Peptides against a protein of PDB entry 6O8C. Designs and how they scored, part 115

Target 1, 262 residues: chain A of PDB entry 6O8C
Amino acid sequence: VGLRYEKISLPKIHPRYDLDGDASMAKAVTGVVCYACRTASTLLLYQELMRKGVRWLVELVKDDYNETVHKKTEVVITLDFCIRNIEKTVKVYEKLMKVNLEAAELGEISDIHTKLLRLSSSQGTIESSLQDISSRLSPGGLLADTWAHQEGTHPRDRNVEKLQVLLNCITEIYYQFKKDKAERRLAYNEEQIHKFDKQKLYYHATKAMSHFSEECVRKYEAFKDKSEEWMRKMLHLRKQLLSLTNQCFDIEEEVSKYQDYT

## One batch from the design tools (peptide; made by RFdiffusion4, then SolubleMPNN)

Design b2_p19_6_s2 (from b2_p19_6, 8 letters changed)
Fold by OpenDDE base, seed 1:
Structure b2_p19_6_s2 (fold): chain B 262 residues (1-262), chain A 19 residues (1-19)
Amino acid sequence: as target 1 above (262 residues)
Amino acid sequence: EEEELEKIKKKEEELLKKE
């Protein structure tokens, strides 16, 4: 998952003065750096979209958590009510048993009471799991989204703009080299300017490629990898919440079977 | 690298002044 881009490299720059070769080289360099600018822009856009997606997913999972907590609370109330009613019934039957009446029914009701108490004990495990999930989602938790604001490239870094400036300088030199090629021969001073411009072109190109590689690509890849890892963890957490919700429904269903005895 | 570029600029300016 992620944007695919081609690995780019600068063409070989020959030190020899050659108007035709220099124009061709400058054209190739312009193309490479132009691709770098476009790629950097695309990588930035992807990261910004992913940051929005991360924020959205956090809110979604928080909603899922709140729903699970609500359901758990509902089940606890229902279960506690059922337990209290069964306990009242047990007390009545215990009194009847003293008169040798309803001994079999008392046994059945006592078994139900025991089962309900076991279900009540399982709520502690659900609660602990919810607390763990809450801690992971909390600020500073293991699933905090702070990385999304720190990792990768940001519009404030102005990487695209910086590359564009370098591209503009390179393009200007390329157009000059195209003119120089058309002249076929340059005066001594013009030849020296051409040589200096070639050095400038090399400098700008190298700077652009270094910036692209180190400040755009590398940071993007780090962001992508971290995003993928975090996303997998968040999806797993969401599955855990669903499992806890289902456990609450299962308990509620089981409790409903005993409501007729209350 | 920046120092070298500045040297190139200075030389270019000197050449442009001679034209």
Scores: peptide ipSAE 0.021, ipTM 0.637, DockQ to the pose 0.129; fails the geometry check
Fold by OpenDDE base, seed 3:
Structure b2_p19_6_s2 (fold): chain B 262 residues (1-262), chain A 19 residues (1-19)
Amino acid sequence: as target 1 above (262 residues)
Amino acid sequence: EEEELEKIKKKEEELLKKE
C-alpha cells in the first residue's frame, strides 16, 4: 500500500501590483512548497524502507528455496535406497521362480518397483522447477532486485535539499512582502523591487513544483508500481516453493508405505 | 532583469542614505 498524498497546486498569481494580495499569495505559495518538501521527504523515506524490505524478502525466499532443495535431496536419497532394495528382492524372487516358487509375491514386488520408478520420474519435474526458481532468483534473473536500486528517488539525488533551497528563497520573499504590506505604500524603487521579487517568487515556485512533480512524485509512482508487481511475483514464488515441498512430503509418505517390503 | 534589480537596489540605498 503506497503512501497517500494530497495533490498540490500553486495559487493563481495575479500580475497586478497589490501589496495585500501579493503577501497573501506569497504565504500560500510558501505553504504549498513547504508541503512539497515534507511530502518529498516522506516519499523518499518510504522508498528507502521498501528497499530494505525487498532485500529482506529476497533473503527469506532464498532460505525457503534452500529448505525445499534440502527436502528434495532427502527424498531422492530415500527413494533411491528403496528402489535398490526392491531391485535386490526382485532378483531373488526371479531366481525362485525358476524353481516354480512364489509367483504371486514376485508380481506384487514388481508392481511396487514400477510405482517407485514413477515416483523417481516425478522428482525430475521437481528438480526442473527448482532450477527455474533458482534462475529467476539469480543475478539478472526475472526476480532480481536491481530495479529497487534504479527506480524511484534516492538520498543521493538531494531532491529534498533542492526543494528546501527553493523554499528558503520563497520564504524570504514572503517575509519581505509581509513588511511591504505593513508599509501600505512603497516608494517607486521599493515598488520595482517588489515587482521583481514577485517574478522571482514565481520562478522559484514553478521550479519547485516542476521538480516535485517530475523528480519526486513521478519517480515514486514508478517505484511503487514496480515494487507491487515484484512483490506479487515473489509471493507467488514462495507459494510455488511450498507446493514443491509438499510434493516432496507426499512422495516420502508414499515411499514409506513400501519400506516394509524392503 | 538581475541588472535592473541591482540598479534599483543601488538607488534604494542612495535614497535611504538621504533620509
Scores: peptide ipSAE 0.022, ipTM 0.574, DockQ to the pose 0.048
Fold by OpenDDE base, seed 5:
Structure b2_p19_6_s2 (fold): chain B 262 residues (1-262), chain A 19 residues (1-19)
Amino acid sequence: as target 1 above (262 residues)
Amino acid sequence: EEEELEKIKKKEEELLKKE
């Protein structure tokens, strides 16, 4: 789950002045920091896509919730209507029983009434479950998506751009070191410039790697972990909603068996 | 690190002035 990336490290930088070695080292550093830039960009894009997915899933689950509430309401209305009709029938049969008519039928209808009342009591449990789900989805609830805006890296952080600037500086030094290598021997002043540029290269490279590790990778991993946890909880909640919907259908089906007595 | 980079830049500028 999530994007996999290769663990990168800077090559060993030797302090000794060596035009061939320094050009090779600079090439390797350029490659590593270039990979860091590309990786940081990919990690950012992934997080932005995930944020869109999170928002979409929240709306989807809210729709599922509303549908479940609607179905529950429909079943309650139907059940209440059926109960009222059965109660009327019970009263009629009680009057008939006073004249020794249809005592067996009264017993059957009374049993149906008792069953319907039990079904009605189960609606209270469904209602309580829906209220719990609503509370979890509400602002400040356990399934709020506020973390998606807080965790990870964002385009506004400009991490990719910052790394790209450092890469540009490193690349410039690499191209100079390639030229220096071609000269085979530098004049004293050029040699000193080369040594200073090597120190700059090291500085930019270490800064790039620290920024990549601390501001890109670490924050991405935190976002990833949080997103996985949240996603599991949301999917579980969606399954709970489906279960509640199915319970409503089961009650409706049971009630339909008794509608012939009304 | 930034202070070290500034020291390097100053040395480079001094070197360029000698050319």
Scores: peptide ipSAE 0.022, ipTM 0.633, DockQ to the pose 0.130
Fold by OpenDDE base, seed 2:
Structure b2_p19_6_s2 (fold): chain B 262 residues (1-262), chain A 19 residues (1-19)
Amino acid sequence: as target 1 above (262 residues)
Amino acid sequence: EEEELEKIKKKEEELLKKE
């Protein structure tokens, strides 16, 4: 999961004045910083898409939760109705038993009542599990998606634009160094300008690489790691919801077997 | 770093004025 990118580094910048070497170096620097710009843009786009995916998944899981709660509520109503009817039947048979008429039938109905009460207890466990899930999905819960808005890089950071400005400065110097190379020899003043431009190139390149590494790559990796962890937890939560839903269906099916006695 | 860049710019301006 995540985008793969190549680790980039600046070429060695030799302090020696060399028109051919400096033009070649400037070309290489331009290439590296250009790659950084493109990579930063791609990493940003990926994160924005992932943020959309996170929001979508949260809504999906909330829908799953609501469906599970609805099913649980339905089963509770059905179960409680069945229990009440069995309890009425038990009371009738207890009155009849005082006259010693139908003791065997009372035993069967009493056993059904005991089974239904056990099923009702299981519903209490399901309820507690749903409450736990709700708490985890709530704002400030363990599965809150607030991290997706905080971690990583954002369009508002303008990292790509900042890198592009530096790239433009570097590219301009590179084109000048190509011209300088074509002249083969510079006058003293032009030579000094070339040396200063080389220092500027180094400054811009270093700034670009630092910005790329610290503000783009590092933050992206942090976002990626956090997203993977969160995603695993969310998928586990969905499995828990499915399990709870299935438990509700199992209880409903068992209750249906006793409806003929009510 | 900004101070160094400013020194470079100042030197460039001085060189350009001598041309």
Scores: peptide ipSAE 0.022, ipTM 0.628, DockQ to the pose 0.129

Design b2_p19_6_s3 (from b2_p19_6, 6 letters changed)
Fold by OpenDDE base, seed 5:
Structure b2_p19_6_s3 (fold): chain B 262 residues (1-262), chain A 19 residues (1-19)
Amino acid sequence: as target 1 above (262 residues)
Amino acid sequence: MEEELEKIRKEEEKKLEEE
């Protein structure tokens, strides 16, 4: 579940000179940009935590893969040993049949041999599946975590700091507008400064909101979407590994039934 | 962090003076 943030918009800035209205507007703008700064910080923190989680999950899945490969190798060795033993037994019985031994026992052993060879053939499919999984987890593979380092926002982007600078400029103008409001009437020069500061406020606010939307929110959403997709694929991969492990256990169990004949 | 914020502030102030 991604972080929920409220869609924020700047209040309407009226071009009319109004000391009370301008102070109220400046207060509202300060609040909105302050929220943007806090939200940007929270979104950044979330992404950093997710990156840690991604790295952790990659290592976990690699461990699962290695365990599956180990189990597969064990089963292959056991199966090959069993096949070799059965083949030796078949050869002995074939020699004995030349001396009128019962065909029924040879038939049973031959059937076991055929079954074991089929199991051995299935190992090729498991191997190919493991190779596919390995390729997907490898650097440059479809499940590589390189996206986590490329997508989203990073501390090095200094988005929060940039927004904080703009917030400081806006806050300064807001405090001036509070003073201007208290004066009730400004001299001509002070009025012109107030009007100019109102334009600066608008500029800083617009810049802050654009930066927040384009560099913070948009990139976060892209990171979130990619993380969700990647996570689904990783979970599916873990299920595939579990399935392969179970297949290895099934083969081992079947082989164990025939070890009593060897 | 404060020095970097000050640098960003100066850069933004310079952009405002150029506009």
Scores: peptide ipSAE 0.015, ipTM 0.479, DockQ to the pose 0.043
Fold by OpenDDE base, seed 1:
Structure b2_p19_6_s3 (fold): chain B 262 residues (1-262), chain A 19 residues (1-19)
Amino acid sequence: as target 1 above (262 residues)
Amino acid sequence: MEEELEKIRKEEEKKLEEE
C-alpha cells in the first residue's frame, strides 16, 4: 500500500490589486507549497526505504535459492547412491535366478529400481526450474532490481531543496503582503513593488506545483507501480523455491524407504 | 540380505580363482 497524499491545487489568483485579498491568497499559496515540500520529502523517504527493502529481499531470495540448490544436490547424491546399490543387487539376483532361486524377490527389487529411476527423472525437472529461477535473478533478468535505481525520485535530484527555495521566496512575499495589509494604503512606488511581487509569487507557485507534480508525484507513482509488481513476482518466486525444496524432501523421504533393501 | 549377497560374491570370487 503506497503513501496516500492529497491532491493539492493552487488557489485562484485574482489580478486585481487588493491588499487584504493578496495577503490571504499569499497565505494560502504558502500553505499549499509547504504541503508540497513535506509531501515530496515523505515520498522520497518512502522510495529510499523501498530501495533498501528491495536489496534486502534480493539477498534473501538468493540465500533461499542457494539452500534449495544445496538440498537438490544432496538428494541427487543420495539417489544416485541408492540406484547404484539397487543395480548391484539386481545383478546378483539375476545370477541367482539361473540357479532356480525364487523369482519373487527379483520382481520386487526391479520395481524399486524402476521407481528410483522415475525419481531420478524428476530431478531433471527440478534442475530446469532452478535454472529458470537463476536466469530470472541474474543481472539483466526479468527480476533484476535495476529499475529501483532508475525509477522514481532520488536525493541527488534535490527536488525537496528546489521546492524549499521556492517556498522561501513565496514565504518572503507573504510576510511582505502581511505588512502591506497592515499599512492599509501604499504609496505609488510600494504599490508597484506589491504588484511585481504578486507576479513573482505566482511564478514561484506555479513553478513549485509543476515541479511537484511532474518530478515528484509522477515519478513516485511510476516507482510505486513497478515496486508492487516486482514485489509480487519476487514473493511468487520465493514460493516456487519453497515448493522445489519440498519436492527434494519428498524425494529424499521416498529414497529412505528403499535404503533398507540395500 | 546383504550378508547373503556377500556370501554369493565370495563364492563367485573363489570360482574365478579356481578357473
Scores: peptide ipSAE 0.000, ipTM 0.275, DockQ to the pose 0.002
Fold by OpenDDE base, seed 3:
Structure b2_p19_6_s3 (fold): chain B 262 residues (1-262), chain A 19 residues (1-19)
Amino acid sequence: as target 1 above (262 residues)
Amino acid sequence: MEEELEKIRKEEEKKLEEE
């Protein structure tokens, strides 16, 4: 569940000159853009934390992979050793059969040998699965974390700072409009300045909201969606690794039953 | 992880309100 933020919109700016209305409008605009600045900062923080989490999870999954590879290698060594011992035993019994020893014992050992060879063949499937996982985790693979560095917003974009500059300009105009309201009536030149400042306020506010929506919110949502998809794939991969590990344990357990014959 | 991030967000929001 991503960060919830309230949908904000600018108040309607009336073109009419009204000192009381303009001060109230400027206050509302200041509040909205202030909220946008705070929200942009929070969204940035979330993404930075998520990037750290992504890096951590990649390392964790690499460790899981290495453990699985290690276990697979152990099982291969054990299995190969058992096969070699059984093959030696088969050769001995074949020689003994030439001297009229019971064919029944050779049949049992031969069956064990066949079972061990089947277990050995299953190692190829495990190896192929591990290679697939390795390829997916490799640079340029399907589970590479390159998206985390490309998608979303970054501190280097200075989105919060850009919004803050616009907020400062808006706030300055708001304070002037509070003063203008207190004067109740402005001289002609001051009235023209007030009207001009109202246009500036509108320009800055519109620019701030456009920047917030297009550069902060939209990019955050894209990052969030990619992160959720990637996370699901990584969790699935971890389950696959666990399954492969369990298969190695199962093979090891089965081989252990035959070690008593060697 | 999302719940922890929400906790961190709330803590950062409190710091911003105190500043």
Scores: peptide ipSAE 0.013, ipTM 0.473, DockQ to the pose 0.016; fails the geometry check
Fold by OpenDDE base, seed 4:
Structure b2_p19_6_s3 (fold): chain B 262 residues (1-262), chain A 19 residues (1-19)
Amino acid sequence: as target 1 above (262 residues)
Amino acid sequence: MEEELEKIRKEEEKKLEEE
């Protein structure tokens, strides 16, 4: 997911003095740099919105994690209680057997105890998985959102404003070239000014395009790539949490079958 | 915003004069 933009390039700037050609060129340059300004603004806005989305998703996943931990804790308490009760029952039946009393139910209870102990062992795996997830979500973890603050363009960079200033300079020259064109012929001094302004136009245009390409587009693309990678990892983590939650429910359901023996 | 643009404009104008 990302914004589509057209690759823009400056028109060819001919060194020849031509009032009609220069006005047309200046118009084209103005259009290109105007597009760059708008695009830079749009790319910035997209990144800012994405940063908000990233923060939101982090909090959502943390909430999912906490809910899973809570559910796991509930299951552990229930399971431990059930195990303790079964162990007490086993001890009673063992004592009865020692005095030569028949305990036909001892085998069944012992089997239940064994099953519960296996379930208890599986809780250790769930705990380890939750710890791994916690580590990944923690500051400095593999799923930290620090990249969202480092990558891309930011309002503080003032890229749009810088481009707008250059656009203003270019636009001013364009308007002058439009006037020059209307005059059909310039006096010598005015011609020299026109030639000088054409050089300024070139300077501003090249600066704008370099800034747009290097500081706006390139950084945006880096941000986009990083965001896509991070998003895939976060979605995978959410799936893992859901799986762990389901495992907790499955264990709870199984334990509930044995609660009648406690 | 306009004040910041004006500041940037003046800075760019100075750079152009120094070249």
Scores: peptide ipSAE 0.015, ipTM 0.479, DockQ to the pose 0.042

Design b2_p19_6_s4 (from b2_p19_6, 6 letters changed)
Fold by OpenDDE base, seed 1:
Structure b2_p19_6_s4 (fold): chain B 262 residues (1-262), chain A 19 residues (1-19)
Amino acid sequence: as target 1 above (262 residues)
Amino acid sequence: EEEELKEIEEKEKKILEEE
């Protein structure tokens, strides 16, 4: 998953003075750097959208966590109430057993009590799992979204603007080289200016390509990879929360079977 | 050549500071 872009490279720049060749080269360079600007803008937009998505997903998972905690708390209250009622019933039947009455029923109720206590013990495991999830979602936790603010490219880096400035300089030289080509021959001073402009074009183009590669593409790829990894972990965590919720429902259902004995 | 390139770089920096 991610934006697909074509790998771009600068055309070969020949050192030889050639008005036709230089105009053609400058046109090609302009096209390449123009593509770099557009690509950088698209990559930036993607990252900004992903950052919004990351924030949204964090809030969604926090809501899922809170719902799971709420359900767990409800089950604990219900289970504790059921245990207390069964314990009262056990005490009554123990008194009756002293008179040789209701021995079979006491056995059944005692078995129910034992089962409820086992269910109560399982709540400790659910609680520990919820605490682990909470720790992972907390600031500084393993699933913190701080990376989304640090990794990749940001509008404040002004990468698109920097590339656009370089593109403008290159485009200006290209238009001049197009004029120079139309003149067919330049005076000595104009020829020297053309040669200097060719050097400037090379400088701007190289700077643009280096900036695009190192500050746009590389950082984007790092952001993308980290985003994909984090997203997979968050989706897995959400599945864990769902599993814990289902365990709470299963316990609640089992407890409901014993409510008739209270 | 190096001085001209520095002047270009300074102009680029100024343009970026004005935007």
Scores: peptide ipSAE 0.026, ipTM 0.570, DockQ to the pose 0.036
Fold by OpenDDE base, seed 5:
Structure b2_p19_6_s4 (fold): chain B 262 residues (1-262), chain A 19 residues (1-19)
Amino acid sequence: as target 1 above (262 residues)
Amino acid sequence: EEEELKEIEEKEKKILEEE
């Protein structure tokens, strides 16, 4: 589950000149844009952490895959050895049967041979499953992590820094409006400057909010959704690898029961 | 938006030049 953040909106900006109202509005705008900056930073950090986690998980699953392949190979060698030994024993008993000896034992060994061949055939299914997993993990596969470098926001985008610049401009105007409020009445020129600064404040605030929404929040949500989907698929794949490993152990255990006949 | 900001800056400059 991704980070939760509060939905923010700009306060209503009244067009009327009012030193008290304008100072209060500027304070509120500063607060909102400050929250946007902090939130954007947090969302970026989360994504960077998730990218590290994705890379780590890919390597972990590759290791799990290699271990499963190794175990499968070990079982194949053991099974093939057991089959060869049973086949030799079958040939010996067939010769003995020609002199009417040990016919019952030959039947039992022949049944074991048939069971071992069935176990050997199941290795083909395991191999096919491992090949499918390998293809999914390969570059360009369905579980490739290339999306993690494409989706979302990145430090190189400098979104936090861009928002911080806008916040600085807004904060400067807020401090001026606080001074203007303290003067209670401005001269004509100062009043005109105040009115222009109010327009600048609105411009910077709107730009900050649009940038936050479009370049920070929207891209973060896209990254989050993609990461959740990918993570579910990776965890499922890891469970499949575990299942294949367990199947190899089950085959090995079954083969071990017949080693006494070799 | 950038054009509007430039217009604001130009108006502020004129006010400051009248002082």
Scores: peptide ipSAE 0.021, ipTM 0.613, DockQ to the pose 0.131
Fold by OpenDDE base, seed 4:
Structure b2_p19_6_s4 (fold): chain B 262 residues (1-262), chain A 19 residues (1-19)
Amino acid sequence: as target 1 above (262 residues)
Amino acid sequence: EEEELKEIEEKEKKILEEE
């Protein structure tokens, strides 16, 4: 869930010269662009925090993966040892059967051997799953975090600073329009300056809103969507790792039951 | 005030030229 922001729009700028209307309009524009600056800053901060969270989660999942691999390796060693011992026991019993027919004990040991071989096959499936997970987490994999460095807005884009410059220009014009309003009537030259400043205000405001929408909001939304998708996949992967770990414990427990026969 | 406006415009120009 990303940050919520209000949809902003510029007020209508009337072409008519009106000192009261122009001051009111300029105030409204200043407010809108000020909100854009603050919002851009907040959206940037959110993305930077999310990037930190992404990196943290990647390391956490890598640790979980390594622990699972270690556990799997331990179980494989134990299982292989148990299989080798059972196979030796089977060979001994086969030799003994040539002298004394205790077929029942050989049958039990043979059944244990068959079960252990099935467990060994299951380990192969676990290994394949771990390899898949490793490939997904690897550089260039489907769960790589490279997107977090590419998507969205970055401090280096200087979006807040750019918007702040435009806001400063707009604010200065607004303050002048407040003064102009207080004069109630301007001389011809001052009236022409006011009209030109109104055009500049419109230009700066339009530029600010375009930059905010196209560079700040759009990129943020793309980052947000990508982060949500990636996060869901990562959480699913963690659940998969936990499942594999539990399977390793289950196999270890089952093998332990047969160690008494070795 | 006019000098401050020029300074702001120059800052804007510099920020835009770094793009």
Scores: peptide ipSAE 0.024, ipTM 0.566, DockQ to the pose 0.034
Fold by OpenDDE base, seed 2:
Structure b2_p19_6_s4 (fold): chain B 262 residues (1-262), chain A 19 residues (1-19)
Amino acid sequence: as target 1 above (262 residues)
Amino acid sequence: EEEELKEIEEKEKKILEEE
């Protein structure tokens, strides 16, 4: 999961004045910083798409949760109704047993009552599990998506635009170095300007590479790692919800077997 | 170096103001 990118580095910048070498170096620097701009843009886009995906998944899991809660509530109502009816039947048979008429039938109904009470206890465990899930999904919970708004790079950081400014400065110097190369020899003043521009090029390039590494790549990797961890936890949560739903269906099916006695 | 830093900062500021 995540975008793959190549690690980039600046070419070696030789201090020697060489019109051919300097033009070639400037071309290489332009290429590297251009790649950084494109990569930063791609990494930003990926993160924005992932943030949308995170929000979508949160809503999906909330819907799954609400459906599970609804099913649990339905089963509780059905189970409680069945228990109440069996308890009424038990009371009637207990009165009849005082006359020693139907002890065998009372035993069967009592056993059903005991089984239903066990099922009711299982519903308590399901409820506690749902409460735990709700707490984890709540704001400030362990599965809150607040990290998606904090981690990584954002459009508001203007990283791509900052890199583009530096790229423009670098590109301008590169084009000048191409002209200087074509002249084959510069006058003293133009040579001094060329040397100064070479220092500027180095400065802009270094700033661009530092910004790319520290503000784009590093933050992207942190976002990626956190997103992967969060995603694993969310998928596990969905499996837990499905398990709880299935337990509710199993209980409902078992209760249905005893409805004929109520 | 300090003048170059200021020029870059001014260009960055201008881009931030235009959007």
Scores: peptide ipSAE 0.022, ipTM 0.571, DockQ to the pose 0.086

